# Peptides against a protein of PDB entry 3H8D: the designs that were tried, part 150

Target 1, 122 residues: chain A of PDB entry 3H8D
Amino acid sequence: DMKRQQRFFRIPFIRPADQYKDPQNKKKGWWYAHFDGPWIARQMELHPDKPPILLVAGKDDMEMCELNLEETGLTRKRGAEILPRQFEEIWERCGGIQYLQSAIESRQARPTYATAMLQNLL

## One batch from the design tools (peptide; made by RFdiffusion4, then SolubleMPNN)

Design b2_p23_2_s1 (from b2_p23_2, 8 letters changed)
Fold by OpenDDE base, seed 2:
Structure b2_p23_2_s1 (fold): chain B 122 residues (1-122), chain C 122 residues (1-122), chain A 23 residues (1-23)
Amino acid sequence: as target 1 above (122 residues)
Amino acid sequence: as target 1 above (122 residues)
Amino acid sequence: GRGTERFREILENQVPLDDGIPE
């Protein structure tokens, strides 16, 4: 049994409200995604002036990217792919472990590589 | 048999001659390393004004990093580790495939993950 | 869905990515 490939991506963005501002006043946000094979397992957004957004498959499907990995075009975007630790470090800082744990305990989380790893960690 | 972990790193550097110059006049070079387990397999340098330098284990040991992976501190330097493709893309652009192939054919290359992958490619 | 729309918004507002490859 071949395990699914785990791939991670991030996209920096400027908020629509800052599009017309001078570069010095444009604050960057960061969009992150963890794909477990072709399907997203976790999604995350960092904002300069509001709390991070954490999303996990099953619980937050309506708010997460519905495209499979190939459909996103992320694999073809230079610089978008990141190392696992570059995702996990931010995920941990944002309280992602607790968030996913709660989703598992409430039976809202869809089983993914992320849920399996967390269950091994705890 | 557990295969050795392949890890890749990149460090920007400023040429000694540019150290005293204003930031706008400091041209960056890039140092790259591929570690096959604890030991370096390939090393590469991009320069702003001269040809790239390619180095392979066995052939170029005297010019390559002599420290094992842990001794380098690269694993603890934020942003130093890169994806395999970030190394390989530059390696290929710089003629690394031909360079390593020649080292293998001349029996100068030490067997590494890199030599094995190349032999599978050709 | 909302999630895909959000992804499109991110792409529309993305800034250049840097993979560290020198020009």
Scores: peptide ipSAE 0.487, ipTM 0.712, DockQ to the pose 0.728
Fold by OpenDDE base, seed 4:
Structure b2_p23_2_s1 (fold): chain B 122 residues (1-122), chain C 122 residues (1-122), chain A 23 residues (1-23)
Amino acid sequence: as target 1 above (122 residues)
Amino acid sequence: as target 1 above (122 residues)
Amino acid sequence: GRGTERFREILENQVPLDDGIPE
């Protein structure tokens, strides 16, 4: 349903192994999520020392947040919500278009706003 | 028309008098804008040494940006666009609700998404 | 599931967020 609200969130984090290091030695990661209505459609993580992790609903359900948006508390976390483009720009840079496209073609992707938008573009 | 896209932007600025000062002596202001479709509906400025400036369409047209959204180039300025709440929180803190309400009651405000939303709330 | 556990790990190790609000 195209009427569902699309909301995007980002959480910066420090790796557990770096928690006790000096600030300059704490490498920051970033967790991102796209919610299509109450349910997550896409998720990704940026890391300072390894490739980005890309996840799409249907294909990667077990690795994605299983909580609905309200259960996550993200809407109540100040500074967590981001603009669509802030998500999409990173998604695109990380090869997300190709990743989602492949998931659609292999019939692994669950239909979401993201799949619909991509299919409209292609 | 409630179907019009609502977009919000923020741009920092340095006072002309501070341009040649050392960085620590440059006081930063913030320019905010709410666009209801192509046209600005609300504008405000935060200043380090004077009260905030609040502006609403219809009442303050001569003091507001006269360019449509595309003409401003804001959509192409990285980091300029902000979430609705990032605008609204400051708007509320600055007394924007009361300001817009008074403009509506005095018949100075031009009908916008902002006026409609406020009228729905009240 | 693992995804939710990961989310919790992120929250437990999150750094302060900046909402970009000057005041």
Scores: peptide ipSAE 0.487, ipTM 0.711, DockQ to the pose 0.842
Fold by OpenDDE base, seed 5:
Structure b2_p23_2_s1 (fold): chain B 122 residues (1-122), chain C 122 residues (1-122), chain A 23 residues (1-23)
Amino acid sequence: as target 1 above (122 residues)
Amino acid sequence: as target 1 above (122 residues)
Amino acid sequence: GRGTERFREILENQVPLDDGIPE
């Protein structure tokens, strides 16, 4: 149902290896998630020292958060929710459009709001 | 028109007196704005050392931003836009509901999305 | 699964979020 609420979240994190380093040596990563209703549609991770990780529902289910939105606790984590554009801008910069398009074309992507919007765009 | 887009923004500021102090001595204030379509409906300022300032359209026009949304450049300032709840939570904590209600009752408030929503709530 | 475990790892190593409320 395209009337499902679209919600976006991000969590900054420090790599375990940097956990006990001085603050100046703690490089942040960023975990992102797009929820289409209760279920994750896209997931993305930005790392300070390696390529971004892009994941889309259907194709990457095993590597994506399996918790529904309520189970994640993200809605109750102050500062975690972000605007759609805050997600999309990073998604686009990381090649997410091409990644999702490829997943659609290969029939690996599960239909989500993200797939629908991309198909409307093309 | 209640179909006008509601957008919220937040900008941190440093007090002029702290401008040239060391970072640890720079206490941040926060400027908030709610735009009902192109025009500001509510404005709010959090200060580190004085009570919050609450402003509502109609009543406080002379003290509120006179620029329309596009003129402010806020839509183009990365990180400035915030979620509705990020504004509303602070608004509520600062007594904004009572402030706006008082402005409505005194017939000082200009009708906005904010006034309509509050009237629907009461 | 792995995805949920990863999410938990992120949470365990998360840094404070900026909620816009002055400290």
Scores: peptide ipSAE 0.486, ipTM 0.718, DockQ to the pose 0.664
Fold by OpenDDE base, seed 3:
Structure b2_p23_2_s1 (fold): chain B 122 residues (1-122), chain C 122 residues (1-122), chain A 23 residues (1-23)
Amino acid sequence: as target 1 above (122 residues)
Amino acid sequence: as target 1 above (122 residues)
Amino acid sequence: GRGTERFREILENQVPLDDGIPE
């Protein structure tokens, strides 16, 4: 239910193609995840040279991390957890509100904290 | 009451003596604050060359930030807000638990979320 | 699944995280 803890995480990464380049030529990507209780509700990736990737539970399950929160080890990874707003700000800038809204309207999104909050907002 | 929102903030600072040095010679300090609702409950400073400074409401009011949370502008400063654990980990490493406990025992600490949680823990 | 494999790929290629805590 809505009593589930909402937790957000971020991991910076270097693209595989850049792993052997000089530091100045390594462009960082950013992986983001929102967990609604033990299960992922939203996922997002920022890349320096391509559009952001937005994923929502129900619609994009096959492309999202399927590990529960404890299995990911994210809670034990120093610096990985972020504030809700740090996730939401990027989510909004990337068009996440519209993306999730469309998933809700098409009945593709499974109910999560994210869908509930959006439905209350709109 | 305990319904007050607990928010934590961190700001890096450069020592005045280092302000005109080359970047590699600028040693950063870190300023931390815990707000229990609108008012500061705990404050802390990490310095590269001196002991940490710990301050608790009631005991150290004259040395702590006297602005309410909104007046500080911290909520609008990008990157300033941190997770509770990011504050607590440093607080604990710096001896904050013992410091706050002593302030409670001596009747110097004013009641805050921090005092309540510590009293429940001990 | 693909999502979990992607997550593992991210971890394998992650850069050090900075939590802002002085070392």
Scores: peptide ipSAE 0.485, ipTM 0.713, DockQ to the pose 0.711

Design b2_p23_2_s2 (from b2_p23_2, 7 letters changed)
Fold by OpenDDE base, seed 5:
Structure b2_p23_2_s2 (fold): chain B 122 residues (1-122), chain C 122 residues (1-122), chain A 23 residues (1-23)
Amino acid sequence: as target 1 above (122 residues)
Amino acid sequence: as target 1 above (122 residues)
Amino acid sequence: GKGTERFYEILRNQVPLDDGIPP
């Protein structure tokens, strides 16, 4: 359903190992989520010391947030919501297009707004 | 046309009098804009030393940005675009609802997405 | 599941967010 609202969120975090370090020694990570209506369609994590983690609905369900949008509380977390492009720019830089495309081609991806948009693009 | 894209932007500014002061002495203002499709529908300015300025299309055209969205370059200015709620929360705090309502009632407001939404709310 | 647990891990270690909305 292309009529579903697309919403994007990000949460910066500090690694557990860094939580008691001085501020200058706390390297920040970033958790990202794309919700297609009530359900997560894409998830992404940026880490200061390892490759990005990319996850897409259908393929990576077990590793993705299982809460619906309302259950996450993200809509009520001030500063968590971001613009679509703020997500997409990072997604693209991290190879998300290729990752999602591969998931579509392997028939692992669940149809979402993200899959539809990519298929329209190709 | 309710199918037009609604986009919101925010730009900080420093008062001319403060431009050559030390950073700690530069009091920041904020310029806000709501574009209903290509044209500005609402404009708002927060100042550190005077009341907010609220402007609505039709009534305040001469004091508002005359450039269409593409001409402003706002879409290409990193960090300028904001979420609807980031605009609306400030708009509401500043009395924007009452201001727009008054403009509608006086028949000074040009119909926009903003006027339509307010009329749906009342 | 582990995905949700991961989300909670993120929340437990989150840093303050800035929405850019003035007080």
Scores: peptide ipSAE 0.519, ipTM 0.735, DockQ to the pose 0.804
Fold by OpenDDE base, seed 4:
Structure b2_p23_2_s2 (fold): chain B 122 residues (1-122), chain C 122 residues (1-122), chain A 23 residues (1-23)
Amino acid sequence: as target 1 above (122 residues)
Amino acid sequence: as target 1 above (122 residues)
Amino acid sequence: GKGTERFYEILRNQVPLDDGIPP
């Protein structure tokens, strides 16, 4: 249902290998999630030294957060929620449009708000 | 219509008197706005050296932004848009609930998403 | 599952967040 609330979250993290390094040597990664209602629709990770990881519901379920939004606790995590555009801008930069489009065309993508929006755009 | 998009924005400003001072002497204020669809519903200003300014549609129209959202250019101003909670938390801290409630009770407040939400809460 | 485990890994290694709300 397109009436479902769309919410976006981001969590910065330090790689385990960098935990004990000096601050200047701690490379920060970013975990992103788009929730279409209670369930994740898209997930993304930015890394300082490797390609971004893009995941879409249906295709990448095993690699995506299996918790519903409430179970994640993200809504209660101060500073975690972000604006839609803060997610989308990164998603687009990382080739997310093409990634999701390919998933739709291959019938791997589960229908979500994200798939619907993309299909409306194309 | 409660289906209207609710969007929130924040812009920092420097007092005119501080414009030519050294950076450390420039006291920063913050301008906040809540748009209920195209029109502003609430406005708020944080100042470093005076009480916050709270404004609600209907009551304070002459002191609020007269431009519709599109005319403001805020949607195109990078970093200006904020999450609802980023507005609401400050609004609440500044006594905005009481301010809007009083405006409703005195029949000064124009019906907006903000008035509706408050009325649903009370 | 693997996805959830990854999520918890992120949480374990998270850094402080900024909510952009003035004090």
Scores: peptide ipSAE 0.525, ipTM 0.734, DockQ to the pose 0.887
Fold by OpenDDE base, seed 1:
Structure b2_p23_2_s2 (fold): chain B 122 residues (1-122), chain C 122 residues (1-122), chain A 23 residues (1-23)
Amino acid sequence: as target 1 above (122 residues)
Amino acid sequence: as target 1 above (122 residues)
Amino acid sequence: GKGTERFYEILRNQVPLDDGIPP
């Protein structure tokens, strides 16, 4: 089961409120997703003016993408896929390790590649 | 053995002759490498003014990087690592499939992940 | 669901991506 493909994606976006502002006033956000096989394991959003949003499978299912990877179309979106480290570096900076650890400890996290890796790290 | 990590890298370079020209006159080339585990499996160079160079393990060993992946320092070079598709798309555009196939048929290619994948494709 | 709706919202507001593949 740990042979599932780990794939990472990011989508830059402009907030709806900034959609019709001058280009220089459009602050960019970043949506990130980690898929463990077909299913999302972690999701993250970076915003220029508010704290990052961290989401982990099991705990935050209702706030995470429900589509399987194929349904998202991310694999067909040029430039969307990123290297694992490009996700992990941001994840770490945003406190993702602690967030996932807390979710595991509270029994809220669904087992994923991410939870397994964290358990190996500890 | 097919569990070896496949890693891909890209490094831009300026031709030595252009090294001290004005920035606008520095034509950029691209050096690509595919590592099958610690050893290079494929190497490719894109040049702005000459045909691409394609190299495959076994056939072109003397013209390819002799260093193992760790020795290259590529894993520590920020921005050097790329997704497999970022290599493969260029490889395909440059006739890499045919080049590798020819190397296999002539018994010049060393078995690598790349040769195995090509054999599966045919 | 909410998560999927958020995903579609991101897509609707996405900016162009660069795959970093030279021409």
Scores: peptide ipSAE 0.523, ipTM 0.731, DockQ to the pose 0.912
Fold by OpenDDE base, seed 2:
Structure b2_p23_2_s2 (fold): chain B 122 residues (1-122), chain C 122 residues (1-122), chain A 23 residues (1-23)
Amino acid sequence: as target 1 above (122 residues)
Amino acid sequence: as target 1 above (122 residues)
Amino acid sequence: GKGTERFYEILRNQVPLDDGIPP
């Protein structure tokens, strides 16, 4: 159902290798998730020293969070939820449109709110 | 129509008296707005040195933003939009529930998403 | 699975979040 609530979350993290370094040497990464209702539709990671990781439901299920939204605890984590645009801006900047489009064309993407929106855009 | 999009915004402001002071002496206030579709439903101001100001549509129209959402430019101001909870948490802390309830009971409040939600809560 | 393990790894290495709600 395309009426499902769309919710977006972001978690900053420090790489394990940097955990014991001085604060100035701790490079932050960012983990992002888009939930279409209870299930993840898109996931993304920003890294300070490597290309962004883009993941879409259906194609990348094995690499994406398998927990439903409630199980993640993200809704209860203060500051984790973000506005749609805060996700989409980064998604677009990282080539997410092309990535998801390719997944749709190759029939790898599971239909989600994200796939529907993209198909409306193109 | 209760299907209207609900959007929330926050803008920091510096008191006029502090405008020319050193940064460490500039006490920030916060301006908040809830738009029910194109029109403002609630407005709120946090001040560093006085009680919060709460305003609701219908009752406080003369003191609230008169511009429709598009006219405000808030949708185009990066960082201005906030999540519903970021507004509601402050609203609740400031006694907004009681304020809006009183406005409804006195027949001063214009029906909005906010009035409907409150009436569902009580 | 791998995805969930990654999520837990992120949580274990997360830094404090700020929701921008003033005191």
Scores: peptide ipSAE 0.522, ipTM 0.734, DockQ to the pose 0.889

Design b2_p23_2_s3 (from b2_p23_2, 7 letters changed)
Fold by OpenDDE base, seed 5:
Structure b2_p23_2_s3 (fold): chain B 122 residues (1-122), chain C 122 residues (1-122), chain A 23 residues (1-23)
Amino acid sequence: as target 1 above (122 residues)
Amino acid sequence: as target 1 above (122 residues)
Amino acid sequence: GRGTERFLEILKNQVPLDDGIPP
């Protein structure tokens, strides 16, 4: 149902190993999520010292946040919500289009707003 | 037409008098805009040294941005676009609800998404 | 599951967010 609201969130974090380091030595990671209605459709993680992690619903369910949007508390976290383009720009840079496309082609992806939009684009 | 996309933007500005001051002495103002489709519906300005300025379409057209959304270039300005709540929270704090309500009651406000939403709320 | 645990770990290590909304 494409009538569902699409919402995007971002959480910066510091690695546990860096918690007690000086601020200049605390490299930030970034956690991103796209929720298609109450359910996560895409998740992405930027880490300072490893490749980006891309996750799509259906394929990567076990590695993705299992909480629905309300359960995450993200909507109540000031500054966490971001605009669609703020997510998509990073998604694109990380190869998310190809990743999702492959998941669709392999029938691993659960249908979401993201899959539908990609299919419209292709 | 409520099918029009609602988009919000925020731009910081430095007062002309502070332009050549040290960074610590440059007080920021904030310019906010709500576009109902291509046309501005609300505008708001936070100043460091005077009361907020609230403007609504119809009533304050001569004081508001005259450019349509595309003409402003705001959609192409990185970091300018903000979430609806980022606008609305400030709008509410500044008495925007009452301001718009008064404009509606006096028949000064042009019908916009904002007027419609307020009417739905009341 | 693993995904939720990961999310919770992220939250545990979260740094302050800035929404740019002045006080």
Scores: peptide ipSAE 0.471, ipTM 0.713, DockQ to the pose 0.821
Fold by OpenDDE base, seed 4:
Structure b2_p23_2_s3 (fold): chain B 122 residues (1-122), chain C 122 residues (1-122), chain A 23 residues (1-23)
Amino acid sequence: as target 1 above (122 residues)
Amino acid sequence: as target 1 above (122 residues)
Amino acid sequence: GRGTERFLEILKNQVPLDDGIPP
C-alpha cells in the first residue's frame, strides 16, 4: 500500500556500561526505525564499538521492535522523528540496500514500502 | 492538489551588520520556507532583534522567494530540510495561523496546501 | 520478543533529544 505513511525515528542512547562514566567516555549509540504505516519495516542500530545492526521486517522480526508505532511512543517523543533521508543515508552507508535485497531474494523479507521501493530500482 | 509534496526548509543567517563582529556578537536569524510542490506557500523569518516576519503566498509574493524549489537549491543543501512540525511549531508560535486566516478572509492568500489545511480546521 | 525488550532498553538509556526547534 503506497498510501501508508512512512515515518522515521531515531533515538540516541548510552550503553549501560557507560552510564556512570565521564561524559567524554560515554559513547553514543543510535537506534533507528522506519515505520511503514503502523508497523516497522526496517530497524538499524549504530554502536560505537561494533558493526551496525541492520534488520528488515519478515527476516528479523524477532530482533525488531514488535510494538506498533503508537505503542512505541515515538510520535510523542520530541526530537525522535527524522526525515526519510536522515534514515536512508545511514541505511545506505551501512549496506542496507544489499541487506534488504538479499532478504528479498532469499524470500525472507516481508513486503513493505521498503521492499517495494527497492524492487522498483532493480 | 493534496498529492503535491510538502517540504520544509530552514536556513540560518547572520545579519550583515554582524558579519564582521566577533562570534559572540553574531546574532543568528532563521529563514524558513514551506514549499507546496514546486512553489513556496509560506515563508517565515526569525530575527534576533525584531518581530518575526510571516509571509503567505498570494498576499506577500513580492517579499517571498520567487524561485521554485529546485531553483533554490535547498533540496541539495545538507541540513536545510526540516520536518513539517519543525516549521509548524514556530509558525504557530509566531501567530502564523491567525496571519494566514486573515489573509484568507481578506482574499489575499493564494490557495495552497497551507490554506487548505487551515480551512479544514475552521 | 527480544526486539521489543531491546527497544525498551534503548529508551531506558536514551539521552536527551534535540528537535532543532529554537526556543
Scores: peptide ipSAE 0.473, ipTM 0.712, DockQ to the pose 0.880
Fold by OpenDDE base, seed 3:
Structure b2_p23_2_s3 (fold): chain B 122 residues (1-122), chain C 122 residues (1-122), chain A 23 residues (1-23)
Amino acid sequence: as target 1 above (122 residues)
Amino acid sequence: as target 1 above (122 residues)
Amino acid sequence: GRGTERFLEILKNQVPLDDGIPP
């Protein structure tokens, strides 16, 4: 029964090495974030040529964005916000459920809306 | 403090007269809906060649979708669901605040999440 | 930290976004 607003964002990007290539040779990456209120709960990165990166609060704090939601400017970036399912579908495909569950079991995860929802599911 | 989930949807449509025209000659309209739980609260239609249509529950029931959310199939239509702001921005541009306020003042509006939010704002 | 640096790098290399809102 968390009162905090859950908001999701994604940013497409092109690798620096591909910036000067023809459009057909530019491969897009995708950066995703789930904010539980002002604080990030999950982060996810899709790269065209390496494995997905999955990050959860508590376990991966040093590798996650350390800015609060307002500081990121994401709420002011037109087109950045996405629906929950647009995040969750990719999260699931990348093995996010197992990743978060393992972080909970190892007591590395910080409690978030995401941890609560997963524990409700199991 | 409404517990019902607020969900928003958008469907593009092409005028019947333009169905057989070349793509460049097809003008799109847009159908919007706000569901307050299972029931529609607001409906909005953008047309390429006539004024926007604004509809609110209670006042415009006979002109609005009479199906509950599950019956519409919108939740199963990929790409139909939109973020609240994607609805509200167009609603505001079309004079939706004034339209809903007038419906409340004339006691024609059925209480919804939309009426509650507007009355909080004023 | 490293995470914020990565985020800033993403922003630097971002491509245009589409909000899907009609004109």
Scores: peptide ipSAE 0.472, ipTM 0.709, DockQ to the pose 0.878
Fold by OpenDDE base, seed 2:
Structure b2_p23_2_s3 (fold): chain B 122 residues (1-122), chain C 122 residues (1-122), chain A 23 residues (1-23)
Amino acid sequence: as target 1 above (122 residues)
Amino acid sequence: as target 1 above (122 residues)
Amino acid sequence: GRGTERFLEILKNQVPLDDGIPP
């Protein structure tokens, strides 16, 4: 059977508190998402002033985007889609491998493309 | 059977005549390539001062990259790889659909993922 | 849920994207 399409997106953002500051004082955050077919598998956020946020399907559903891919409008935002490696590089640097592995071992992670790939890697 | 991986790349270049000019006077060109597995299927160049160059496998082999994907080192150049749509949008704007179609009809195009997709589209 | 609200908040605070496609 045809496997689900894996698509990755990122959105840069400015914190509400920085919206009316000078551009030099606006620290960018980055929102990332991995969609396994229509549904999100992984999400993460880079913040300028706090640790990265890592989220995996099953474990962190309440904190992750609940919209399916089409509902997000991300596919229609020019420049939002990124290559898999552009996501994975950041995911790895943020400790995402260990985070997802722990979620699998604790039986909190929902099976996704991400869990399957990690299980093949380890 | 597993289909060949489709990978796309873009490299900016400066014209030799502009190499030693001030940065503001260096007009960038853009080199694009579509690899169907290890072998190039399509190539194009955007120039600041002349029409785009479109090349398709079979017809334009002598003018296209002769190195396989691994030999090019493109996969190891950070920022060189691009999403399919980043290639296709430019390809379409440059008249690539008509160019490839004409190459197919004249029996000059080598069968590739690109020719197959175009044949399904038309 | 909180996840969707957070996503919408990100969109509200989104800065321009660049796909790197030349004009």
Scores: peptide ipSAE 0.473, ipTM 0.714, DockQ to the pose 0.894

